Peptides against a protein of PDB entry 6B9H. Designs and how they scored, part 12

Target 1, 151 residues: chain A of PDB entry 6B9H
Amino acid sequence: AELCESLLTWIQTFNVDAPCQTVEDLTNGVVMAQVLQKIDPAYFDENWLNRIKTEVGDNWRLKISNLKKILKGILDYNHEILGQQINDFTLPDVNLIGEHSDAAELGRMLQLILGCAVNCEQKQEYIQAIMMMEESVQHVVMTAIQELMSK

## One batch from the design tools (peptide; aimed at target 1 I130 M131 I145)

Design b2_p14_1 (made by RFdiffusion4)
Pose (drawn by RFdiffusion4):
Structure b2_p14_1 (pose): chain A 151 residues (1-151), chain P 14 residues (1-14)
Amino acid sequence: as target 1 above (151 residues)
Amino acid sequence: STETKTFFENLLAS
């Protein structure tokens, strides 16, 4: 905890098309998919993004379907591009995100996306950007990175 | 904080 909200502020720095003001705005997976495309458009390309349904509303089943695709993409990216540098022992429970808007599980998912950003080809720029954020957010990002980079 | 600043300097250098 104290992970989900700090990482929401970090997500908001991407200025993606979908709304990203609340925890609920993240539960359908669209913001996350758009952020991943910004992190690595060569991997999270348009063909990949097309698989993520927009206009989900309150349909938690579709939220879960989207989130499973997102998590599948992150894990594949970790394996194929990042050499398993992101710790994936504990997977976020995407069913709880969809069924209960569980912010803690959402924080775990956002931590994996942070992991992608700080290990991608543009990791220098992403780290430099974090260094400009509020100290409270940087501290939480520091803790999240320490966890996700440890073995 | 000093700790956070040092962490991100080291992270960036790595």

Design b2_p14_1_s1 (made by RFdiffusion4, then SolubleMPNN; from b2_p14_1, 5 letters changed)
Fold by OpenDDE base, seed 4:
Structure b2_p14_1_s1 (fold): chain B 151 residues (1-151), chain A 14 residues (1-14)
Amino acid sequence: as target 1 above (151 residues)
Amino acid sequence: SKETREFFLELLAS
């Protein structure tokens, strides 16, 4: 999906330790957790990150468990820190991500992370970084942000 | 594009 591909490109700019080259690389949630820690290390601290299992292999149950924790973290961050600036009426289906590597649903998860980045304390830096990306990616990111913050 | 640039500039100003 276009959303997932563009946001995967965006995720890669974080240069996290975990592999993040493919959709499959993101399905265990480890990359997403590391990205969230970079976005706000005070909130997504080491204790939070340690709740994410890193050695899940192809175990879709463990993937889903991680993804549920990450989604909860994102939603809690939105409520507690961002002041609910991100619409959450359409949540990603983490079961489809973990079990089927569903790119569309993964895109929706990455979209929520994007929302965290463009609303966090360092939002200026993240927005400026996005503005340096390829135009096609910028356009998708723009649309994704608009969807998240639309009424 | 002009549209995307203006969008992010506005977002920076918010």
Scores: peptide ipSAE 0.718, ipTM 0.958, DockQ to the pose 0.922
OpenDDE base, seeds 1, 2, 3, 5: peptide ipSAE 0.718, 0.718, 0.717, 0.717; ipTM 0.957, 0.957, 0.957, 0.957

Design b2_p14_1_s2 (made by RFdiffusion4, then SolubleMPNN; from b2_p14_1, 4 letters changed)
Fold by OpenDDE base, seed 4:
Structure b2_p14_1_s2 (fold): chain B 151 residues (1-151), chain A 14 residues (1-14)
Amino acid sequence: as target 1 above (151 residues)
Amino acid sequence: SAETREFFEKLLAS
């Protein structure tokens, strides 16, 4: 999906430790958790990160477990820190991500992370970084932000 | 493009 492809490119700019080259690389949630820690290390601290299972392999049940924790973390962060600035009415289906590597649903998960980045304490840096990306990616990111913050 | 630039500039100002 176009959304997933563009946001994967965006995720790669974080230079996390976990592999993040393919859609499949993101399905276990480890990359997403590491990205969230970079976005707000005070909230997504080591204690939070340690709850995400590493070395998941192809175990889709463990993937889904991780993804559920990450989704909860994003929603809690939005409520507790960001003041519910993100429209979370349409949530990603983490079962489809974990079991089938569904790119469309993964894109929706990455979209929520994008919302965290453009509303966090260091949002200026993330927005400026996006403005330096390829135009086609910027356009998709813009649309994703507009959708996420629509009332 | 001008559209994306203006969008993100407005977002920065918010």
Scores: peptide ipSAE 0.717, ipTM 0.957, DockQ to the pose 0.915
OpenDDE base, seeds 1, 2, 3, 5: peptide ipSAE 0.716, 0.715, 0.715, 0.715; ipTM 0.957, 0.956, 0.957, 0.957

Design b2_p14_1_s3 (made by RFdiffusion4, then SolubleMPNN; from b2_p14_1, 5 letters changed)
Fold by OpenDDE base, seed 2:
Structure b2_p14_1_s3 (fold): chain B 151 residues (1-151), chain A 14 residues (1-14)
Amino acid sequence: as target 1 above (151 residues)
Amino acid sequence: SSETRQFFLELLAS
């Protein structure tokens, strides 16, 4: 999916420790958790990160468990810190991500993380970084943000 | 493009 491909490129700019080259690399949630910690390390602190299991391998049940924790963290962050600035009526299906590596649903998850980045305390830095990306990626990101902030 | 650039500039100003 175009959304997933563009946001994967965006995720790669964070230079996290975990491998993040393919859709499959993101399905265990480890990359996403590390990205969230970079976005707001005070909220997504070490105690939160320690709840995400590493060395998951191909165990789709463990992937789904991690993804559920990450989704919960994102939703709580939006409620407690961001003041619910994004629309979450269409949540990603983490079961499809964990069990089938569904790119469309993964794109939805990454879109929520994008919402955290462009609304967090350091949103200016993330927005400026997006403005330096390829035009095709910027267009997809723009559309994704518009969807998040729509009523 | 001008469209995307203007969008992000307005987002920065919000």
Scores: peptide ipSAE 0.714, ipTM 0.954, DockQ to the pose 0.914
OpenDDE base, seeds 1, 3, 4, 5: peptide ipSAE 0.713, 0.711, 0.711, 0.712; ipTM 0.954, 0.954, 0.953, 0.954

Design b2_p14_1_s4 (made by RFdiffusion4, then SolubleMPNN; from b2_p14_1, 5 letters changed)
Fold by OpenDDE base, seed 1:
Structure b2_p14_1_s4 (fold): chain B 151 residues (1-151), chain A 14 residues (1-14)
Amino acid sequence: as target 1 above (151 residues)
Amino acid sequence: SSEVRKFFEELLAS
C-alpha cells in the first residue's frame, strides 16, 4: 500500500538500531517501539521498551504480542499525554500484521505513530523533517495526518 | 506543492 510504503520511508528517517528496510522488518514491532522511544523517551522509557520481545524471528504469536503492547502504548500515550488529539476510529488489526504482514494494517499502525510525532512535545522538529522529504511522500503523510485529525 | 507546504506550515503554527 502507498500509505505503508511512504510511512516506511518516514520511519527510516529515525535511524533506529533495528533493521527497517522492508514491511517484514516492521512486523515484529521492534522498530516501532524504538521509534516511539525516540518520539517521547520519558513516556516510552527503557522499562517500557524492555517489555517488547526482541529476536522473535518468524514467530507470529510473538509478533502479535509485541504489536498489542505497542498499540496499547500508543493509545495510552494519546489519552494520557496528547489529550486524545488523535482520532482512533480505525485501529490497526495487529493479528493481520503479525501473521500475514498485511501492509494496509501496518500502514494504519505507522499512521498512529505519525500522529504521536506530529503532536508530541518535539512536533516542530518532526514536522520540519517531513517537509524535507520527497514531495510524493509529503503528500501521503499530509493525507494521513488529515485523516487522523478529522472529525 | 504549494498545498502540501501550506498544510505543514499551518500545522507548525497550530
Scores: peptide ipSAE 0.718, ipTM 0.954, DockQ to the pose 0.921
OpenDDE base, seeds 2, 3, 4, 5: peptide ipSAE 0.718, 0.715, 0.717, 0.716; ipTM 0.953, 0.954, 0.953, 0.953

Design b2_p14_2 (made by RFdiffusion4)
Pose (drawn by RFdiffusion4):
Structure b2_p14_2 (pose): chain A 151 residues (1-151), chain P 14 residues (1-14)
Amino acid sequence: as target 1 above (151 residues)
Amino acid sequence: EAEEVKTFFEELLE
């Protein structure tokens, strides 16, 4: 905890098309998919993004379907591009995100996305950008990185 | 704490 909201501020720095003001705005997976495209458009390309349904509303089943696709993408990216540098022992429970808007599980998904950003080809720029954020957010990001980089 | 956080992010850039 204290992970979900700090990482929401970090997500907001991407200025993606979908709304990203609240925890609920993240529960359908669209913002997360758009952020992943910004992190690595060569991997999270248009063909990949097309699989993520927009205009989900309150349909928690579709939220879960989207989130499973996002998590599948993150795990594949970790394996195929990042050499398993992101710790994936504990997977976020995407069913709880969809069924209960569970911010703690959402925080875990956002931590995996942060892991992608700090290990991608543009990791220098993403780290430099974090260094400009509020100190309270940087401290939470520091803790999240320590966890996700440890073995 | 702020110095530790700064050093942490500087080390990531190494």

Design b2_p14_2_s1 (made by RFdiffusion4, then SolubleMPNN; from b2_p14_2, 6 letters changed; failed a check: near_copy:native)
Amino acid sequence: MKEEVRAFFESLLK

Design b2_p14_2_s2 (made by RFdiffusion4, then SolubleMPNN; from b2_p14_2, 6 letters changed; failed a check: near_copy:native)
Amino acid sequence: MSAEVKAFFESLLQ

Design b2_p14_2_s3 (made by RFdiffusion4, then SolubleMPNN; from b2_p14_2, 6 letters changed)
Fold by OpenDDE base, seed 1:
Structure b2_p14_2_s3 (fold): chain B 151 residues (1-151), chain A 14 residues (1-14)
Amino acid sequence: as target 1 above (151 residues)
Amino acid sequence: MREEVRQFFQSLLE
């Protein structure tokens, strides 16, 4: 999916420790958790990150477990810190991500993380970083943000 | 398209 591929490229700019080269690399949630910690380390602190299992392999049940925790974290962050600045009513299906590596649903998950980045305390830095990316990626990111705002 | 994108992100910075 175009959304997923563009947001994967965006995720790669965070330079996290976990492998993040493919869609499959993101399905266990570890990369996403590390990205969220970079976005707001005070909220997504080490204690929060430690609840995400890192040695998941191909175990789709463990993937789903991680993804559920991450989604909850995003939703809680939106309510508690961002003051519901982003709309999270259209939620990704983490079961499809974990069990089938569904790129469309993964794109939706990454879109929520994008919402966190462009609304967090360091939003200026993240927006400026996006503006340095390829034009085609910027356009997809723009559309993704607009979708969050229009819901 | 480039100008449209630039204007959008600029608006987010304001």
Scores: peptide ipSAE 0.691, ipTM 0.948, DockQ to the pose 0.965
OpenDDE base, seeds 2, 3, 4, 5: peptide ipSAE 0.690, 0.688, 0.690, 0.691; ipTM 0.948, 0.948, 0.948, 0.948

Design b2_p14_2_s4 (made by RFdiffusion4, then SolubleMPNN; from b2_p14_2, 5 letters changed; failed a check: near_copy:native)
Amino acid sequence: MSEEVREFFESLLE

Design b2_p14_3 (made by RFdiffusion4)
Pose (drawn by RFdiffusion4):
Formats: structure tokens, C-alpha cells, sequence
Structure b2_p14_3 (pose): chain A 151 residues (1-151), chain P 14 residues (1-14)
């Protein structure tokens, strides 16, 4: 905890097309998919993004379907591009995110996305950008990075 | 300080 909201502020720095003002705005997976495309457009390309349904509304089943595709993409990216540098022992429970808007599980998903950003080819720029954020957010990001980089 | 430690942490990642 204290992970979800700090990482929401970080997500907001990407300025993706989909709304990203609230925890609920993140529960359908569209913002997360758009952020991943910004992190690595060579991997999270248009063909990949097309698989993420937009205009989900309150359909939690579709939210879960989208989130499973997003988590599948993150895990594949970790294995195929990042050499398993992101700790994936505890997977976020995407069913809880869809069924209950569980912010803690959402925080874990956002931590995986942060892990992608700080290990991608543009990691230097993403880290420099974090260093410009509010100290309270930086401290939470620091803790999140320590966890996700440890073995 | 905690601010300095946080800053050094992010510098070490670069």
C-alpha cells in the first residue's frame, strides 16, 4: 500500500489517450496498455494494442480479459527482452482488480509496468523523469524498484 | 538525509 496512488501519479506523466484520473480509470487495462506502448513501441506495438478492448464500461469480465492480456504481455517482455530482471514471484490478481477494483492488486500491476520502464532501452530517461517528481512519490517509487529488482 | 539517500539511489540506477 501507498504503491497504487504514487504509481498512479507516475502513470499520469505519460499522458496517454485514455482517462487516468482515478483508480477505477485503470481497472479496464486500456491505460496500462497505452503506457506499455509508450515504454516500448517496438514490442508493445499496434498489433498488440489492438487486442485490448476499449469501451469496456462496467463489464468486469472484459476488464479481466484485457488485464490478462496485459499481464501476459508484461511477463513475456520480462522473459524475452529484459532477461527476467523483474521479480514475478507474486503475480497481481487481475480477477480482483476486475471484480472488486482492488487497488492493492492494481498497485502490483503498476509496479510491473514501472519495472518495464526502468529496465527498457529508455530507462535512463524514465529514471531522470522520476527524479523530477515530488519527493513523496520518488520515495515510494524507490521502494517499488527495490522490490521488483531484487531476487 | 532521506532526500539525499533517495537521490543517490536513483543516481545509482543510471
Amino acid sequence: as target 1 above (151 residues)
Amino acid sequence: SESEETKEFFESLL

Design b2_p14_3_s1 (made by RFdiffusion4, then SolubleMPNN; from b2_p14_3, 6 letters changed; failed a check: near_copy:native)
Amino acid sequence: SLSEQVRQFFQSLL

Design b2_p14_3_s2 (made by RFdiffusion4, then SolubleMPNN; from b2_p14_3, 5 letters changed; failed a check: near_copy:native)
Amino acid sequence: SRSEEVRQFFLSLL

Design b2_p14_3_s3 (made by RFdiffusion4, then SolubleMPNN; from b2_p14_3, 5 letters changed)
Fold by OpenDDE base, seed 1:
Structure b2_p14_3_s3 (fold): chain B 151 residues (1-151), chain A 14 residues (1-14)
Amino acid sequence: as target 1 above (151 residues)
Amino acid sequence: SEKEEVRQFFLSLL
């Protein structure tokens, strides 16, 4: 999926510790959790990150468990910190991500993380970083943000 | 242009 691939490229700019080369690398949620911590380390602190299992392997049940925690964290962050500035129009199906590595659903999850980045306290830095990316990626990111902001 | 449209969009978010 174009959305997933472009947002994967964006996720890679965070330079997290966990492998983030492929769609499969993101299905256990570890990369996403580390990215969220970078976005707001006061909210997604060490205690929060420690709830995410790192040794998951190919266990889809553990993947789904992690993804559920991450999705909840994103939704809580949007409500408690961002003041619900982003739209929860369609939540990603974490079961499809964990069990089937569904790229479309993963794209939706990454889109929610994008929403966090462009609305957080350091949104200026993230927006400026996006503006330095390849034009084709910027276009996809723009569309993704517009979708989040749509009524 | 498309490129300028994208640029203006992100500038509007700042």
Scores: peptide ipSAE 0.739, ipTM 0.960, DockQ to the pose 0.975
OpenDDE base, seeds 2, 3, 4, 5: peptide ipSAE 0.738, 0.738, 0.739, 0.738; ipTM 0.960, 0.960, 0.960, 0.960

Design b2_p14_3_s4 (made by RFdiffusion4, then SolubleMPNN; from b2_p14_3 with S3K E5K T6V)
Fold by OpenDDE base, seed 1:
Structure b2_p14_3_s4 (fold): chain B 151 residues (1-151), chain A 14 residues (1-14)
Amino acid sequence: as target 1 above (151 residues)
Amino acid sequence: SEKEKVKEFFESLL
């Protein structure tokens, strides 16, 4: 999906330790968890990160378990820290991500992480980084943010 | 232009 591919490119700018080259690499949630920790290490601290299983392999049940924890973390972060500034009207189906590597649903998950980045304390740095990306990626990211902030 | 629109959008978020 266009959204997923553009946001994958964006995710790669975080330079996390976990492999993040393909859609499949993101389906276990480890990259997402590491990105969230970079966005707000005080909230997504080591204790939170330790709840995410890193040795998952192809076990879709473990993937889904991780993804559920990550989604909950994002939603809690939005409520507790961001003051519900982003719209979560369309939640990603983590079952489809974990079991089928669904790119569309993965895109929705990454979109929520994007919402965290552009609303966090260091939002200026993340926004400026996006402005340095390829124009086609910027356009997709813009649309994704607009969707999150829509009424 | 679309490029200008995108730039202005992100600037509005800063």
Scores: peptide ipSAE 0.723, ipTM 0.957, DockQ to the pose 0.977
OpenDDE base, seeds 2, 3, 4, 5: peptide ipSAE 0.722, 0.721, 0.723, 0.722; ipTM 0.957, 0.957, 0.958, 0.957

Design b2_p14_4 (made by RFdiffusion4)
Pose (drawn by RFdiffusion4):
Parts: structure tokens; C-alpha cells; sequence
Structure b2_p14_4 (pose): chain A 151 residues (1-151), chain P 14 residues (1-14)
């Protein structure tokens, strides 16, 4: 905890097309998919993004379907591009995100996305950008990085 | 403050 909201502020720095003002705005997976495309457009390309349904509304089943695809993409990216540098022992429970808007599980998903950003080809720029954020957010990001980089 | 700064400087240098 204290992970979800700090990482929401970080997500907001990407200025993706979909709304990203609330925890609920993140529960359908569209913001997360758009952020991943910004992190690595060569991997999270348009063909990949097309699989993520927009206009989900309150359909939690579709939220879950989208989130499974997102998580599948993150895990594949970790394996195929990042050499398993992101710790994936505990997977976020995407069913709880969809069924209960569970912010803690959402925080775990956002931590995986942060892991992608800080290990991608543009990691220097992403780290430099974090260093400009509020100190309270930087401290939480620091803790999240320590966790996700440890073995 | 110093710990957070040093962490990100070290992370960036890595």
C-alpha cells in the first residue's frame, strides 16, 4: 500500500488518451496498455493494442479479459526483452481488480509496468523523469523498484 | 532525502 496512488501519479505523467484520474479509470486495462505502448512501441505495437477492448464500462468480465492480456504482455516482455529482470513471483490478481477494483492488486500491476519502464531501452529518460517528481512519490517509486529488481 | 537522491543517482548510473 501507498503504491497504487503514487504509481497513479507516475502513470499520469504519460498523458495517454484514456482517462486516468481515478483508481477506477485504471481497472479496464486501456490506460495500462497505452502506457506500455509509450514505454516500448516496438514491442507493445498497434497490433498488440488492438486486442485491448475500449469502452468497457462496468463490464467486469471484459475488464478481466483486458487485464489478462496486459499481464500476458508484461510477462512476455520480461522474458523475451528484459531477461527476467522484473520479479514476477507474485502476480497481480487481475480478477480482484476487475471484480472489486482492488487498488492493492492494481498497485502490483502498476509496479510491473514501472519495472518495464526502468528496464527498457529508454530507462535513463524514465528514471530522469522520476527524479523530477515530488519527493513523496520518488520514495515510493524507490521502494517499488527495490522490490521488483531484487531476486 | 539523501537516500532517495543517492538511490536514483546510482540507478541512473547503472
Amino acid sequence: as target 1 above (151 residues)
Amino acid sequence: SDEVKDFFEDLLAS

Design b2_p14_4_s1 (made by RFdiffusion4, then SolubleMPNN; from b2_p14_4, 5 letters changed)
Fold by OpenDDE base, seed 2:
Structure b2_p14_4_s1 (fold): chain B 151 residues (1-151), chain A 14 residues (1-14)
Amino acid sequence: as target 1 above (151 residues)
Amino acid sequence: SAEVRAFFQQLLAS
């Protein structure tokens, strides 16, 4: 999926510790959790990160468990910190991500993380970084942000 | 493109 591919490229700019080269690398949620901690370490603190299982392997049940925690964290962050600036009417299906590595649903999850980045305290830095990416990626990101902020 | 640049400039100003 175009959304997933572009946002995977964006996620890679965070230089997290976990492998983040493929769609499959993102399905256990570890990369996403580390990215969220970089976005707002006061909210997504070490206690929050410790709830995410790191040694998951191919266990899709553990993947789904992690993804559910991450999705909840994103939604809570949107409500408690961002003032619900993100449209959450259509949520990603974490079951499809964990069990089937569904790229379309993964793209929707990464889109929510994008929403956190462009609305957080350091949003200026993240927006400026996006403006330095390839034009094709910027266009996809623009569309994704527009969708998130429309209600 | 100019459209994309304008979008992010407006986003920065928000």
Scores: peptide ipSAE 0.726, ipTM 0.960, DockQ to the pose 0.930
OpenDDE base, seeds 1, 3, 4, 5: peptide ipSAE 0.726, 0.726, 0.726, 0.725; ipTM 0.960, 0.960, 0.960, 0.960

Design b2_p14_4_s2 (made by RFdiffusion4, then SolubleMPNN; from b2_p14_4, 7 letters changed)
Fold by OpenDDE base, seed 1:
Structure b2_p14_4_s2 (fold): chain B 151 residues (1-151), chain A 14 residues (1-14)
Amino acid sequence: as target 1 above (151 residues)
Amino acid sequence: MEEVRNFFRQLLES
């Protein structure tokens, strides 16, 4: 999916410790959790990150468990910190991500993380970083942000 | 390109 591929490229700019080269690499949630910690380390602190299991392999049940925790964290962050600035009514199906590596649903998950980045305290830096990416990626990111903020 | 650039400039000002 175009959304997933573009946001994967965006996720790679965070330079997290976990492998993040493929869609499959993101399905266990570890990369996403590390990205969220970079976005707001005070909220997504080490205690929060430690709730995400890192050694899940191909176990789709463990992937889903991680993804559910991450999604909850994003939603809580949106409510408690961002003041519900993003539209979270269309939630990603974490079951499809964990069990089937569904790129479309993964794209929606990454879109929520994008919403966190462009609304957090460091939003200026993240927006400026996006503006340095390839134009085609920027266009997809723009559309993704517009969808999140449309109410 | 201009559309995208304008969008992010406005987003920065929000």
Scores: peptide ipSAE 0.697, ipTM 0.950, DockQ to the pose 0.933
OpenDDE base, seeds 2, 3, 4, 5: peptide ipSAE 0.697, 0.695, 0.695, 0.697; ipTM 0.950, 0.950, 0.950, 0.950

Design b2_p14_4_s3 (made by RFdiffusion4, then SolubleMPNN; from b2_p14_4 with D2E D6R D10E)
Fold by OpenDDE base, seed 1:
Structure b2_p14_4_s3 (fold): chain B 151 residues (1-151), chain A 14 residues (1-14)
Amino acid sequence: as target 1 above (151 residues)
Amino acid sequence: SEEVKRFFEELLAS
C-alpha cells in the first residue's frame, strides 16, 4: 500500500533500535512503541515501553497483544495530552496486522502515530523533518494528515 | 510541489 510504504519511510527517520526495514518488521509493534517514546518520552516512558513484549518472533498472538497496547496508548495520548485533535473514525484492525501483516491496516496505525508527531510538543521539528523528505512521500504524508484532521 | 509546501507551512503556523 502506498500509505504504508511512505509512512514506513517516515518511520525509518526516527532511527530506532529495532529493525524497521520491512512491513513485517513493524507488525510486532516494537518499532512503533520506540517511535512513540521518541515523540513523547514523558508520556510513553520506560514503564509504558516495558509493557511491550520485545521477543515476539512469529507469534501473531503476541503481536496482536502488543498492537492493542500501542493502539490504546495512542488513543489515550490523543485524549489526555493532545486534546482529541486526531480523528479516530477509522481505527486500524490490529488483528489483521498481527496475523496477516496487512499493509493497509498497518498504514492506518502508522497514520495515527503521524498524527501524534504533528500535534505533539515537538511538532515543529517533526513537520520540518517531513518537509525534507522526498516530494512523493511528502504528498502522501500531507494527504494522511488531512484525513486525520478532517471532520 | 507548491501545494505540499504551503500545506506544511500552514501546519507549522497552526
Scores: peptide ipSAE 0.721, ipTM 0.957, DockQ to the pose 0.926
OpenDDE base, seeds 2, 3, 4, 5: peptide ipSAE 0.720, 0.718, 0.720, 0.718; ipTM 0.957, 0.957, 0.957, 0.957

Design b2_p14_4_s4 (made by RFdiffusion4, then SolubleMPNN; from b2_p14_4, 4 letters changed)
Fold by OpenDDE base, seed 1:
Structure b2_p14_4_s4 (fold): chain B 151 residues (1-151), chain A 14 residues (1-14)
Amino acid sequence: as target 1 above (151 residues)
Amino acid sequence: SKEVKEFFQKLLAS
């Protein structure tokens, strides 16, 4: 999916420790957890990050477990910190991500993380970074943000 | 594009 591909490129700008070159690299949730910690380390602190299993391999059950925790964290962050500025009408199916590496559903999850970045305390820095990306990526990101903010 | 740039500029101002 174009959404997933563009947001994967965006995720790569965070320069996290975990491998993040392919869709499959993101399916265990480790990259996403590390990105969230960068977005707001006070909320997604070390205690939160330690709940994410880092040695998952191809175990789709462990992937799903991680993804569920991450999704919960995103939703809680939206409600508790961002004041529910993100529209969560369409939540990603983490089962499809974990078991089948579903790019469309992964795109939806990355979209939620994008929502966190463009609404967090340091949103200015993240928005400016997006504006430095390739035009085609910027366009997809714009559309993704618009979808999140729409009623 | 102009549309994209204006979008993010408005987002920065929000």
Scores: peptide ipSAE 0.716, ipTM 0.957, DockQ to the pose 0.924
OpenDDE base, seeds 2, 3, 4, 5: peptide ipSAE 0.716, 0.714, 0.715, 0.713; ipTM 0.957, 0.957, 0.957, 0.957

Design b2_p14_5 (made by RFdiffusion4)
Pose (drawn by RFdiffusion4):
Order: structure tokens, then C-alpha cells, then sequence
Structure b2_p14_5 (pose): chain A 151 residues (1-151), chain P 14 residues (1-14)
């Protein structure tokens, strides 16, 4: 905890098209998919993004379907591009995200996305950007990075 | 604490 909201502030720095003001705004997976496209458009391309349904509303089943696709993408990226540098022993429970808007599980998903950003080809720029954020957010990001980079 | 956080992020840029 203290992970989800700090990482929400970090997500907001991407200024993606979908709304990203609340925890609920992240539960359908669209913001997360758009952020991944910004992190690595060569991997999370338009063909990949097209699989993520927009206009989900309160349909938790579709939220889960989207989140499974996002997680599948992150895990594949970790394996195929990042050489398994992101710790994936504990997967976020996307069913709890969709069924209960579980912020803790959402925080874990956002930590995986942070892992993508800090290990991608543009990791220098993403780290430099974090260094400009509020100290409280940087400290939480530091803790999240330590966890996700450890073996 | 501020120094530790700063040094941590500088070390990632190495």
C-alpha cells in the first residue's frame, strides 16, 4: 500500500487519451494499455492496442478480459524484451481488480508497468522524469523499483 | 532520506 496512489500520479504524467483521475478510471485496462504503448510503441503497437476494448463501463467481466490481455502483454514483454528483469513471482489478481476495484492489486499492476518503463530503451528518460516528481512519490517509486528489480 | 532517494535514482542512470 501507498503504491497505488503514488503510481497513479506517475501514470498521470503520461497524459494518455483515456481518463485517469481515479482508481476506478484504471480498472478497465484502457489507461494501462495506452501507457504501455507510450513506453514501447514498437512492442505495444496498434495491433496490440486494438485488442483492448474501450467503453467498458461497469462491465466487470470485460474489465477482467482487458486486464488479462494487459498482463499477458507485460509478461511477454518481460520475457521477450527485458530478459526477465521484472520480478513476476506474485502476479496481480486482475479478477479482484475487476470485481472489487482492489487498489492493492491495481498497485501491483502499475508496479509492473513502472518496471517496463525503467527497463525499456527509454529508461533513462523515464528515470529522469521521476526525479522531477514530488519527493513523496519518488520515495514510493524507489521502493517499488527495489522490489521489482530484486530476484 | 532525500539524499538516499536522490542517490538511488542517480545510481539507476549509471
Amino acid sequence: as target 1 above (151 residues)
Amino acid sequence: SSTEVKDFFESLLE

Design b2_p14_5_s1 (made by RFdiffusion4, then SolubleMPNN; from b2_p14_5, 7 letters changed)
Fold by OpenDDE base, seed 5:
Structure b2_p14_5_s1 (fold): chain B 151 residues (1-151), chain A 14 residues (1-14)
Amino acid sequence: as target 1 above (151 residues)
Amino acid sequence: MREEIRQFFLSLLE
């Protein structure tokens, strides 16, 4: 999926410790958790990050467990910190991500993280970083942000 | 398209 591939490229700019080269690398949630900590370390602190299981391998049940925690964290962050209401009818299906590596649903998850980045305290820096990416990626990111703003 | 994209992100910085 174009959305997932473009946002994977965006995620790679965070330079997290966990491997983040492929869609499969993102399915256990570890990369996403580390990215969220970079976005707002006061909210997504070490205590929060420690709830995410590492070394899950191919265990899709553990992947789903991690992804559910991450999704909850994103939703809570939007409500408590960003003051944004997210329509739950368009939330990603974490079961499809964990069990089937569904790129479309993973794209939706990464889109929510994008929403956190462009609305957080350091949003200016993240927006400016996006403006330095390839034009094709910028276009997809723009569309993704517009979709979030329309909800 | 490039300018349209640039203007969009600039608008987010306002």
Scores: peptide ipSAE 0.728, ipTM 0.958, DockQ to the pose 0.924
OpenDDE base, seeds 1, 2, 3, 4: peptide ipSAE 0.728, 0.727, 0.727, 0.728; ipTM 0.958, 0.958, 0.958, 0.958

Design b2_p14_5_s2 (made by RFdiffusion4, then SolubleMPNN; from b2_p14_5, 7 letters changed)
Fold by OpenDDE base, seed 4:
Structure b2_p14_5_s2 (fold): chain B 151 residues (1-151), chain A 14 residues (1-14)
Amino acid sequence: as target 1 above (151 residues)
Amino acid sequence: MRKEIEEFFLSLLE
């Protein structure tokens, strides 16, 4: 999916420790958790990160468990920190991500993370970084942000 | 399209 591929490229700019080269690399949630910690390490602290299982392998049940925790973290962050600036009425299906590596649903999850980045305390820095990316990626990111703002 | 995209992100910075 175009959304997923573009946001994967964006995710790669965070230079997290976990492998993040493919869609499959993101399905266990570890990369996403590490990205969220970079976005707001005070909120997504070590205690939060420790709830995410790192040795998941191909276990789709563990993937789904991680993804559920991450989604909850994003939603709680939106409510508690961002003041519900991100509308979440269309939530990603974490079951499809974990069990089937569904790129469309993964894209929606990454879109929520994008929402966190462009609304967090360091939003200016993340927006400026996006402005330095390839035009095709910027276009998809723009559309994704617009969708979040319009919901 | 580049101009439109740039204007959008600049608007987010305002």
Scores: peptide ipSAE 0.720, ipTM 0.957, DockQ to the pose 0.975
OpenDDE base, seeds 1, 2, 3, 5: peptide ipSAE 0.719, 0.719, 0.719, 0.718; ipTM 0.956, 0.957, 0.957, 0.957

